# Peptides against a protein of PDB entry 5IXI, part 43

Target 1, 141 residues: chain A of PDB entry 5IXI
Amino acid sequence: TPLLDASSLEYLFAQGQYDLVKCLAPIRDPKTEQDGHDIENECLGMAVLAISHYAMMKKMQLPELPKDISYKRYIPETLNKSIRQRNLLTRMRINNVFKDFLKEFNNKTICDSSVSTHDLKVKYLATLETLTKHYGAEIFE

## One batch from the design tools (peptide; aimed at target 1 V115)

Design b2_p27_6_s1 (made by RFdiffusion4, then SolubleMPNN; from b2_p27_6, 12 letters changed)
Fold by OpenDDE base, seed 1:
Structure b2_p27_6_s1 (fold): chain B 141 residues (1-141), chain A 27 residues (1-27)
Amino acid sequence: as target 1 above (141 residues)
Amino acid sequence: SSFLEQNEYSPKALKGLDEFFQKLKEK
């Protein structure tokens, strides 16, 4: 695979986020009900990566982030609509699990491992490739 | 419900991310 410089990686990361949210890069079809749940969890994981990247770029701590920063803006629009149709308890559970994971990810993974924005972009694009049907060819061989 | 129990972030998920980033740094 071609070497991606910093500018190319930044471009692909931004485009990848847009394509995922707008469903231009559609997520893969679930093979089972459990697979569907796993796909949703992966999408929430993508949101964690995107938000963490945003926070690092803005040099903000999690409590300092605007309250409107949630998974809702960083997951496929189709999934967001699906979640909004679920019952209150389910939505509360998703919100709490997401918040807890985001907090733990930033406190442990980001801080302890000294993860950079570059690392987050790489992980995001790598996951995007496996999560979607035919996004790109191979970014990282 | 099955959905609530199955859709949860676990220590395994976090560990997976840590291992992935560690692997990237070693390359």
Scores: peptide ipSAE 0.236, ipTM 0.757, DockQ to the pose 0.054
OpenDDE base, seeds 2, 3, 4, 5: peptide ipSAE 0.176, 0.064, 0.100, 0.060; ipTM 0.734, 0.630, 0.710, 0.636; seeds 2, 5 fail the geometry check

Design b2_p27_6_s2 (made by RFdiffusion4, then SolubleMPNN; from b2_p27_6, 11 letters changed)
Fold by OpenDDE base, seed 1:
Structure b2_p27_6_s2 (fold): chain B 141 residues (1-141), chain A 27 residues (1-27)
Amino acid sequence: as target 1 above (141 residues)
Amino acid sequence: ASFLELNSYSPKALEGLDEFFEKLKNR
């Protein structure tokens, strides 16, 4: 991983989020059904990182976040469409698990461990490299 | 390692992130 200054890191983080959601950096093809499940979990994890970063930048607590902030806007559009086609119980489970994870991450990891927005960007980009097909070839070689 | 379980919450996923960030801070 190359050393990036603050400005470059901010740019890459913003662009990475856009590329992931818009599928410009497509997620890797699953090798098995379980691999597909793992990929979806990673995407939801990316949403947790993105939302946490947003909350920190706005100096907002989770209860203060707009109600429309959810994983739906922070995961690949293809995955979002797939989730919307699943049955109600499945969607409820995904939503509940995501909310619980986000709360725990914010309370235990962000607040208690004094994680910075810089750390979140690094983790996001590092994960993006492993999650997508060819992302990072020019950056994280 | 995955961030979280899609169908259930597991502390292992959160612990994995904690370990990652602690390692990141100490390097």
Scores: peptide ipSAE 0.210, ipTM 0.766, DockQ to the pose 0.065
OpenDDE base, seeds 2, 3, 4, 5: peptide ipSAE 0.027, 0.075, 0.152, 0.060; ipTM 0.637, 0.653, 0.739, 0.638

Design b2_p27_6_s3 (made by RFdiffusion4, then SolubleMPNN; from b2_p27_6, 13 letters changed)
Fold by OpenDDE base, seed 4:
Structure b2_p27_6_s3 (fold): chain B 141 residues (1-141), chain A 27 residues (1-27)
Amino acid sequence: as target 1 above (141 residues)
Amino acid sequence: KTFLELNDYSPKALKGLDEFFKKLKEK
């Protein structure tokens, strides 16, 4: 685990979000169908981390976030396109599950565990390294 | 179980994140 100062972490976190969403750091190829589902779940988890970090930085509680808050801007564009191609019922389910997850994560995981923005950045970058093709190899090796 | 039930990420993902942050606080 590399020792990164606060400014370096902030930079890498911002860059990592951009690279993930814009697919400049493409997600790894699934080995199986279940692996593909796990990858999608991890991407949605990344969205939760990013949104939670944003909320913490803005000192906002979940009820203060926009009512239309969603994963759409925080996941790979390729995955977002894939989800949009799924039927309405499936998309509604994903949206509801995501919102419920975000609520539980903020109310319990963040609040009860006193998670900091630093912790979120570390988790985000660590997950990004395993989720994408060779991202951060030079930094994390 | 339906496809949605099998692929519902909330329970597993939440557990994973909780465990991760719990370990961080223990250090």
Scores: peptide ipSAE 0.064, ipTM 0.617, DockQ to the pose 0.054
OpenDDE base, seeds 1, 2, 3, 5: peptide ipSAE 0.072, 0.046, 0.052, 0.048; ipTM 0.626, 0.616, 0.613, 0.608; seeds 1, 3, 5 fail the geometry check

Design b2_p27_6_s4 (made by RFdiffusion4, then SolubleMPNN; from b2_p27_6, 12 letters changed)
Fold by OpenDDE base, seed 1:
Structure b2_p27_6_s4 (fold): chain B 141 residues (1-141), chain A 27 residues (1-27)
Amino acid sequence: as target 1 above (141 residues)
Amino acid sequence: SSFLEQNSYSPKALKGLDEFFEKLKKK
């Protein structure tokens, strides 16, 4: 990633988001139920990064973000479908925890002027490599 | 419940992200 110029990084970040959501870069297989939960949490973390990047690019604060900005559009479609099939209480908890997570991340980490969109892209791509089965081998190997 | 905890989002990832960016700032 440090070897990539700004244009290449922007391209890879955009493509990576698309590949993750569309499951073109499938997430790794869980080894246990707990591992599956960890994978889901990582996916939700990826959503936080993507949304924060979007907000930063648009120079928007969290209250200014559109109502439809949620994890649902920034996680693998398979995971989104899975979450929708869960009971109401579970879905409510996921939504609340995610909102709190996003709020805290932006209020603490993103509000630090030292964090840039570049940093978010780097973290996103690095996490994507570990989260998916074989993505990024040509980039990080 | 254990079911909710097993199927809900956890703030563990937040700690990881914060730690990551703190390391970036030091470099």
Scores: peptide ipSAE 0.216, ipTM 0.749, DockQ to the pose 0.051
OpenDDE base, seeds 2, 3, 4, 5: peptide ipSAE 0.155, 0.119, 0.184, 0.112; ipTM 0.682, 0.664, 0.719, 0.659

Design b2_p27_7 (made by RFdiffusion4)
Pose (drawn by RFdiffusion4):
Structure b2_p27_7 (pose): chain A 132 residues (1-60, 70-141), chain P 27 residues (1-27)
Amino acid sequence: TPLLDASSLEYLFAQGQYDLVKCLAPIRDPKTEQDGHDIENECLGMAVLAISHYAMMKKMSYKRYIPETLNKSIRQRNLLTRMRINNVFKDFLKEFNNKTICDSSVSTHDLKVKYLATLETLTKHYGAEIFE
Amino acid sequence: SSSFETFNETWNELMEKYNEKYNEALE
């Protein structure tokens, strides 16, 4: 018997997206530059998940689906790099919706689950309350 | 669930693939 029902899961998914974007769920610190880039890439993956879920729900830019801090960080880079980030994101989104949804038979439930399960490891102290 | 495990494994493969592409984009 699971802890959450569909309603709580949908609400938690929406809250999780809110926390990730507004940085109430701050992304974890990088161990290395490479780890940092990997974190940014996972954030692009999270944006793909959010958009794919939205499109899937209604039976049908990454900027509004990533932490604002990374957005401000990306806005500081040269234009070619930003075009590159856009292209990489588009490729990720296309490849995910064209192949992975079908191949791995990804439902909306699995998607929300992976999203939140990814929040548990992508962000600092998710679901915890720290008092000073 | 098994469906999630399969998806998770596929997701990890994509993350490995797109980590490379993302690093190249930053060069």

Design b2_p27_7_s1 (made by RFdiffusion4, then SolubleMPNN; from b2_p27_7, 13 letters changed)
Fold by OpenDDE base, seed 2:
Structure b2_p27_7_s1 (fold): chain B 141 residues (1-141), chain A 27 residues (1-27)
Amino acid sequence: as target 1 above (141 residues)
Amino acid sequence: SSSLEKFEKAYQELLKKYNEKFKKAME
């Protein structure tokens, strides 16, 4: 793995988020129904990473985050559209599960493991390479 | 690093846990 300086990593992380959300780096095709669920879960995990990074950079706690900060801004638009087509109850359940995921991640991972924003960016980019069809950075072998 | 290893392990465990929760939520 090549050594990336802070500025390069910051740029790649920002661009990676944009590419994932705008589907410029489309997620891979599911091989099975379960694989599809796994892919969606990975995308939601990416949202957890991104939001946690945002909170850390802004020096904000989760309850202090703006109400409009949700998974909707940090997942592929195709997936977001798919979720929006579900009924209200399902969308509410997804929102609740995500909130729990985000909280538990911050409590057990951020606080307990002393993970840095650097670690979050690295994990995000590494996951992005495995999750998408054509992410050309190839930063990680 | 030890912290990165702990992070990776915790993150993967949470992914597995919430994979099932999201699956149920979408049923």
Scores: peptide ipSAE 0.656, ipTM 0.934, DockQ to the pose 0.736
OpenDDE base, seeds 1, 3, 4, 5: peptide ipSAE 0.655, 0.655, 0.655, 0.653; ipTM 0.934, 0.934, 0.934, 0.934

Design b2_p27_7_s2 (made by RFdiffusion4, then SolubleMPNN; from b2_p27_7, 12 letters changed)
Fold by OpenDDE base, seed 1:
Structure b2_p27_7_s2 (fold): chain B 141 residues (1-141), chain A 27 residues (1-27)
Amino acid sequence: as target 1 above (141 residues)
Amino acid sequence: SESLEKFTKAYEELQEKYSKKYREALE
């Protein structure tokens, strides 16, 4: 994997977030129903990474984030629309899963002083590459 | 880096854990 300087990484991270949300980097096709659910949860994970990166950049702790923090602005728009069409109970459960995911990620990973915004960017981009169709493969050659 | 490796392992474990929870949420 080629070394990315700070400026390049920052650019790619920002562009990657935009591409994911706007579906310019479409997520891969599910092979099974379970695979489809795994893909959706991977998108929630991308939201966790993005929000955590934001919090770290602003030097904010998780409790300082807005109470209504949500995955909605950090996942593909198509997926967000799909989730909104599901029944209330399912949407509530999904939201709880995300909130628990974010909380546990913060408590067990972000609290580690060795974890940096650099690490979050790299993991975000690496996950984006595997999650989407033919995105940024050359970066990790 | 060592920090990145440790972080990625931890994240992947959480991803797997919550993948199961997400599936359960849809049942």
Scores: peptide ipSAE 0.669, ipTM 0.944, DockQ to the pose 0.745
OpenDDE base, seeds 2, 3, 4, 5: peptide ipSAE 0.668, 0.668, 0.668, 0.667; ipTM 0.944, 0.944, 0.944, 0.944

Design b2_p27_7_s3 (made by RFdiffusion4, then SolubleMPNN; from b2_p27_7, 16 letters changed)
Fold by OpenDDE base, seed 1:
Structure b2_p27_7_s3 (fold): chain B 141 residues (1-141), chain A 27 residues (1-27)
Amino acid sequence: as target 1 above (141 residues)
Amino acid sequence: SESLEKFTKAYEEMLKKYNKKFEEAMK
């Protein structure tokens, strides 16, 4: 596997986030209803990674983050639209579950001094390759 | 790296946990 320098990794990470959110790298088609739920969960996980990376780069604690930072700007626009079409109670539940996910991730993983922004970028890009249809970065071969 | 491996395991465990929680939220 090729070793990416810091600048290349930053570029790929930024481009990957843009491609995922804008659906330029569309997520794979679900094989079953359960697979669809799994894909949505993976996307929400990607939001956790992206937000955590942002927080670490800004050296901010989760309570210090702006309240407008949510999964909505860090998941595929198609998925965000799908969630917005669900009833209010469901949307509230999703928001609460996501907040819990982000909080637990921060407390149990991000607070570990051994975890770096580099790790987040690598995991994000690796997940992006498996989550999307034809994302051809293949930087880990 | 060792840090990446440890992080990956923790992240994937959380994904499994919250997959169930999100499914419940969708009901």
Scores: peptide ipSAE 0.623, ipTM 0.932, DockQ to the pose 0.726
OpenDDE base, seeds 2, 3, 4, 5: peptide ipSAE 0.623, 0.621, 0.623, 0.622; ipTM 0.932, 0.931, 0.932, 0.931

Design b2_p27_7_s4 (made by RFdiffusion4, then SolubleMPNN; from b2_p27_7, 16 letters changed)
Fold by OpenDDE base, seed 2:
Structure b2_p27_7_s4 (fold): chain B 141 residues (1-141), chain A 27 residues (1-27)
Amino acid sequence: as target 1 above (141 residues)
Amino acid sequence: SPSLEKFTKAYEEMQKKYSKKFREAME
């Protein structure tokens, strides 16, 4: 893995988020139904990373985050559309599970002060390369 | 780095845990 300076990593992280959400870096095609679920789960995990990074950068706790901060703006638009097509109960369940995931991640990982924004960016970009069809950065082998 | 390795392990464990929960939510 090449050594990236802070500015380069920040740029790649920001661009990666944009590319994922706007589907400029489209997620890979699922090979099976289970693979499709795995891809969706990874995308939701990416949202946890992104929101946690946002909270850390803004020096905000999760309860202090704006109400409109959710997975919806941090996952591919195609996936978001797919979720919105589900019934209300399912969407509520997804929201609850995501909130629990975000809280647990924050409590057990972020609050330990052992995880930095640098670590979040690295993990995000590494996962992005595995999720997408053609992510041009190819930072990680 | 040790911090990144520890974080990666914790994150992957949570991913496995909540993947099941999301699957149940989708049913």
Scores: peptide ipSAE 0.606, ipTM 0.924, DockQ to the pose 0.706
OpenDDE base, seeds 1, 3, 4, 5: peptide ipSAE 0.604, 0.602, 0.606, 0.605; ipTM 0.924, 0.924, 0.925, 0.924

Design b2_p27_8 (made by RFdiffusion4)
Pose (drawn by RFdiffusion4):
Structure b2_p27_8 (pose): chain A 132 residues (1-60, 70-141), chain P 27 residues (1-27)
Amino acid sequence: TPLLDASSLEYLFAQGQYDLVKCLAPIRDPKTEQDGHDIENECLGMAVLAISHYAMMKKMSYKRYIPETLNKSIRQRNLLTRMRINNVFKDFLKEFNNKTICDSSVSTHDLKVKYLATLETLTKHYGAEIFE
Amino acid sequence: ATERFESFNETFNELLEKYSEKYNEAL
């Protein structure tokens, strides 16, 4: 018997996206530059998941689906790199919706689950309350 | 359902690895 029902899961998914974007669920610190880049890439993956879920729900830019801090960080880079980030994101989104949804038979439930499960590891102290 | 999720999770992590390489090259 699971902890959450569909309603709580949908609400938690929406809250999780809110937390990730507004940085109430701050992304974890990088151990290395490579780890940092990997984190940014996960964030692009999270945006792909959010958009794919939205499109899937209605039966059909990454900027609004990533932490604002990374957005401000990306806005500081040269134009070619930003075009590159856009191209990488588009490729990720296309490959995910064209192949992975079908191949791995990904439902909206699995998607929300992966999203939140990823929040548990992508962000600092998710679901915890720290008092000073 | 668990098995489906585990396959999806592995596939997604492989995509993350693939696109991490591409992202690093783009930087």

Design b2_p27_8_s1 (made by RFdiffusion4, then SolubleMPNN; from b2_p27_8, 15 letters changed)
Fold by OpenDDE base, seed 1:
Structure b2_p27_8_s1 (fold): chain B 141 residues (1-141), chain A 27 residues (1-27)
Amino acid sequence: as target 1 above (141 residues)
Amino acid sequence: SQARLEKFTAAFDEMWKKYSKKLQEAL
């Protein structure tokens, strides 16, 4: 695994986000129903990282982000469509959990400057590798 | 730098874990 410089990391992070959302780097097939839920959970976790990176680059607090900056734009399109087809209560619960996490993450991590954009990119790519069959294999040994 | 990254990763995972249960119920 080669050492990535800043420019390479930025490129891979951007490309990884695009490939995930567009399903060009398809998520691994779930082995069970629970595994499917775990995969969705990790996708939402990656959405937090991507949104946080965006906020930090814009020097904004997470609660100040526009409404369109939500997990819906940072998860696989197939998953987004699946969630939209679920009942209202389920969608509300997902939204509330995500919102609550962003609030806590903002107050305890982002505001304290205890995280860098570099950290977010590495964590994102590392998580992406665990969810795909071959993507990211050249980044982390 | 590596130590900082590991510390962040651990903190993030711990914070995310407590929300995962609620999220799991929503999925």
Scores: peptide ipSAE 0.624, ipTM 0.932, DockQ to the pose 0.626
OpenDDE base, seeds 2, 3, 4, 5: peptide ipSAE 0.623, 0.619, 0.622, 0.622; ipTM 0.931, 0.930, 0.931, 0.931

Design b2_p27_8_s2 (made by RFdiffusion4, then SolubleMPNN; from b2_p27_8, 14 letters changed)
Fold by OpenDDE base, seed 3:
Structure b2_p27_8_s2 (fold): chain B 141 residues (1-141), chain A 27 residues (1-27)
Amino acid sequence: as target 1 above (141 residues)
Amino acid sequence: SKERLEEFTKKLDELWKKYSKKLKEAL
């Protein structure tokens, strides 16, 4: 369990989001093809956490968010570029799966008030540490 | 609390596993 106060956690969460998206904290290299898919899935999961945190901070439910809300601004730019280069059918499938993921996550965790913004920040940073090459090694030691 | 975080982690992991299968066809 990390020993961070609220102010430090808020700062690290904001910085972590920026570093992930801008690839300043690059994601780890895949060991296999399946590992590559797992990494992409985790990145989409990070987007779910980030969007949910945003919604909670604004006290908005998912239907109140823009209809075109997507993972695009919440995943590494390199991954976003890769997805954009895939065919239309693949991109549509990814979008649909992500929307379903976000919706189900909201229904099972956010709507029930079982998760706080604090929990989301902790999980985000913890996942960021495992997802990236060398980021945040000192945060949870 | 630590307990809340653990429960959240379990739920998230289950969802990740579920949707990883759906993403497999797309990726």
Scores: peptide ipSAE 0.244, ipTM 0.784, DockQ to the pose 0.725
OpenDDE base, seeds 1, 2, 4, 5: peptide ipSAE 0.243, 0.239, 0.241, 0.242; ipTM 0.782, 0.779, 0.779, 0.778

Design b2_p27_8_s3 (made by RFdiffusion4, then SolubleMPNN; from b2_p27_8, 14 letters changed)
Fold by OpenDDE base, seed 5:
Structure b2_p27_8_s3 (fold): chain B 141 residues (1-141), chain A 27 residues (1-27)
Amino acid sequence: as target 1 above (141 residues)
Amino acid sequence: SQERLEKFTKAFEEMWKKYSKKLREAL
């Protein structure tokens, strides 16, 4: 349980988001088809964390966010391209599930003040470490 | 603080399991 000061944590969180999306910290190779789905799900989960963190920092409710908010800019570019190649029905389902999760998470966790921005950053970075090949090893080991 | 974080993580994972199932059904 290494301790990071607030400034360091903020920097790592911001840089981690950039590195994930730009594939500078590439996600690990899936071992099976199911593993691939699990990786995609974790990426979508991190998108929820990132968006929720943004909302909390800006003191915004979810309805105040752009109506076209989506996972597209918060997941690895390679994954985003992969999803775009899937059929329309699948993409619609992914979008709906993501939006529903984001809404429920915002309402039941953030609005209840049970989660802080600190918690979101830690969870994001911890997940990032498990999903990427070598990123974040120095932070949590 | 660590206990609070653990509780949050557990709650998040439980909620995410629900939607992960929905995502699997979509794929």
Scores: peptide ipSAE 0.391, ipTM 0.862, DockQ to the pose 0.651
OpenDDE base, seeds 1, 2, 3, 4: peptide ipSAE 0.388, 0.381, 0.384, 0.388; ipTM 0.861, 0.861, 0.860, 0.862

Design b2_p27_8_s4 (made by RFdiffusion4, then SolubleMPNN; from b2_p27_8, 15 letters changed)
Fold by OpenDDE base, seed 3:
Structure b2_p27_8_s4 (fold): chain B 141 residues (1-141), chain A 27 residues (1-27)
Amino acid sequence: as target 1 above (141 residues)
Amino acid sequence: SEERLKEFTKKLEELHKKYSKKLLEAL
């Protein structure tokens, strides 16, 4: 993993979140149905990282976050639109899976302070590079 | 620091594997 100074990492992390959500860094095309599901799971994972980073920066534990916390503002807009077009039951299931994912991540990594905001930013950017078509190749080469 | 990052990555990948199945069942 390449070393980045704190200011550069903060900038790249903020810009990367914006580019992913606004589809300025479009996610790669799925090669199979399973690959499509893997991409969606990676996007949900990115949302978990982003929300956890936000909570840590605000010195908030998961129980202090709004109960209606959602992946919607932390995933690509195209994927969000796709999910909203699915039936209510499916959307409810996706929400439940995400909430469980976030809770377990918080319990196993954040509560015991085994993960820092620095670690989250590095993982986010590394995943962003593999998830998108042509983004960030210069950062981790 | 590099070792801590590696451990974090491993934990995250394990969670991804676990919830990939749950996500598939949700769709």
Scores: peptide ipSAE 0.303, ipTM 0.818, DockQ to the pose 0.723
OpenDDE base, seeds 1, 2, 4, 5: peptide ipSAE 0.301, 0.300, 0.303, 0.302; ipTM 0.816, 0.816, 0.818, 0.815

## One batch from the design tools (peptide; aimed at target 1 V97 F101)

Design b2_p28_1 (made by RFdiffusion4)
Pose (drawn by RFdiffusion4):
Structure b2_p28_1 (pose): chain A 132 residues (1-60, 70-141), chain P 28 residues (1-28)
Amino acid sequence: TPLLDASSLEYLFAQGQYDLVKCLAPIRDPKTEQDGHDIENECLGMAVLAISHYAMMKKMSYKRYIPETLNKSIRQRNLLTRMRINNVFKDFLKEFNNKTICDSSVSTHDLKVKYLATLETLTKHYGAEIFE
Amino acid sequence: TDTERFNSFNEAFNELLEKSAEKMEELN
């Protein structure tokens, strides 16, 4: 018997997206530059998940689906790099919706679950309350 | 089962992450 029902899961998914974007769920610190880039790439993956879920729900830009801090960080880079980030994101989104949804038979439930499960490891102290 | 389906999705998604990271490194 699971802890959450569909309603709580949908609400938690919406709250999780809110926390990730507004940085109430701050992304974990990088161990290395490579780890940092990997984190940014996971963030793009999270944006793909959020958009894919939205499109799936209605039966049908990454900027509004990533932490604002990474957005401000990306906005500081040269234009070619930003075009590159856009192209990589588009490729991710296309490849995910064209192949992975079908191949791995990804439902909306699995998507929300992966999203939140990823929040548990992508962000600092998710679901915890720290008092000073 | 649901677990098997989710694990397969998780693996496919992580492989896609890796591929995306490698492509971004090549472009830089």

Design b2_p28_1_s1 (made by RFdiffusion4, then SolubleMPNN; from b2_p28_1, 15 letters changed)
Fold by OpenDDE base, seed 3:
Structure b2_p28_1_s1 (fold): chain B 141 residues (1-141), chain A 28 residues (1-28)
Amino acid sequence: as target 1 above (141 residues)
Amino acid sequence: SSAERLAAFTKSFDELLKKSSEKLKELL
């Protein structure tokens, strides 16, 4: 496993976010319907990490973030389009689940642990590797 | 250590991820 300096990690994190959203790093093919659900949920998790990293970098707490903060800009565009096609109730519930995830992550995980932006970037990239087909394997192998 | 911190963080995140998955199970 190669060691990444701060600059390299910052670059890879930024590029990883871009690649995920733009589907340049396509998410893995679901093996089952449940796997598909897990994949979508993992994408929401990626949004949680990305937003939390942003907040931490800006030294902002969740209440200071825009009230309309959303996962939409932090998930694959294809998934975002898919979600938009679902009924209103489902979309609302997905949003609620995401917001709960984000809130609890920040209140519990970030606060209870001495989590740094470095940790978030590492976790993001590690999750990205497993979420996508063949992205960044050399980073953690 | 950094590794220990990352491990604890990972565990916590993964647990929340699982919880989120369970909540979404009926929706997706």
Scores: peptide ipSAE 0.557, ipTM 0.911, DockQ to the pose 0.771
OpenDDE base, seeds 1, 2, 4, 5: peptide ipSAE 0.553, 0.552, 0.553, 0.555; ipTM 0.910, 0.911, 0.911, 0.911

Design b2_p28_1_s2 (made by RFdiffusion4, then SolubleMPNN; from b2_p28_1, 15 letters changed)
Fold by OpenDDE base, seed 1:
Structure b2_p28_1_s2 (fold): chain B 141 residues (1-141), chain A 28 residues (1-28)
Amino acid sequence: as target 1 above (141 residues)
Amino acid sequence: SEEERLEKFTKAFEELLKKASKKLEELL
């Protein structure tokens, strides 16, 4: 696979986020109900990566992030619509689990400066390739 | 190395993802 310079990586990361959310890079078709759950869970994971990257770029701690920042803006719109149709209690629980995921991720990786924005972009793109149907130029070997 | 660092990061992320997935399994 080709070596990506910093500018190319920035571009691909930004484009990947856009493509995932807008379903231009549609998520793969689930083969089973469990597979569907796995796909949705990975989408939430993608949101964790994206938000963490955002926070790092803005030099913001999690408590300083705007309250309206949630997984909703960072997952496929189709999934977001599906979640919105679930009952209030379920939506609240999903939100709580996501926030815990984000917090734990931040504490375990970001606060120690063990993870860079570069790492987040690489992981995001790598996961995106496996999550979507046709997206992926095998950027990384 | 960078590769080793990325591997460690990947492991940490996947562990947290698994944990969250278990909590979300009944909801999604």
Scores: peptide ipSAE 0.370, ipTM 0.848, DockQ to the pose 0.555
OpenDDE base, seeds 2, 3, 4, 5: peptide ipSAE 0.340, 0.341, 0.341, 0.332; ipTM 0.834, 0.835, 0.834, 0.832

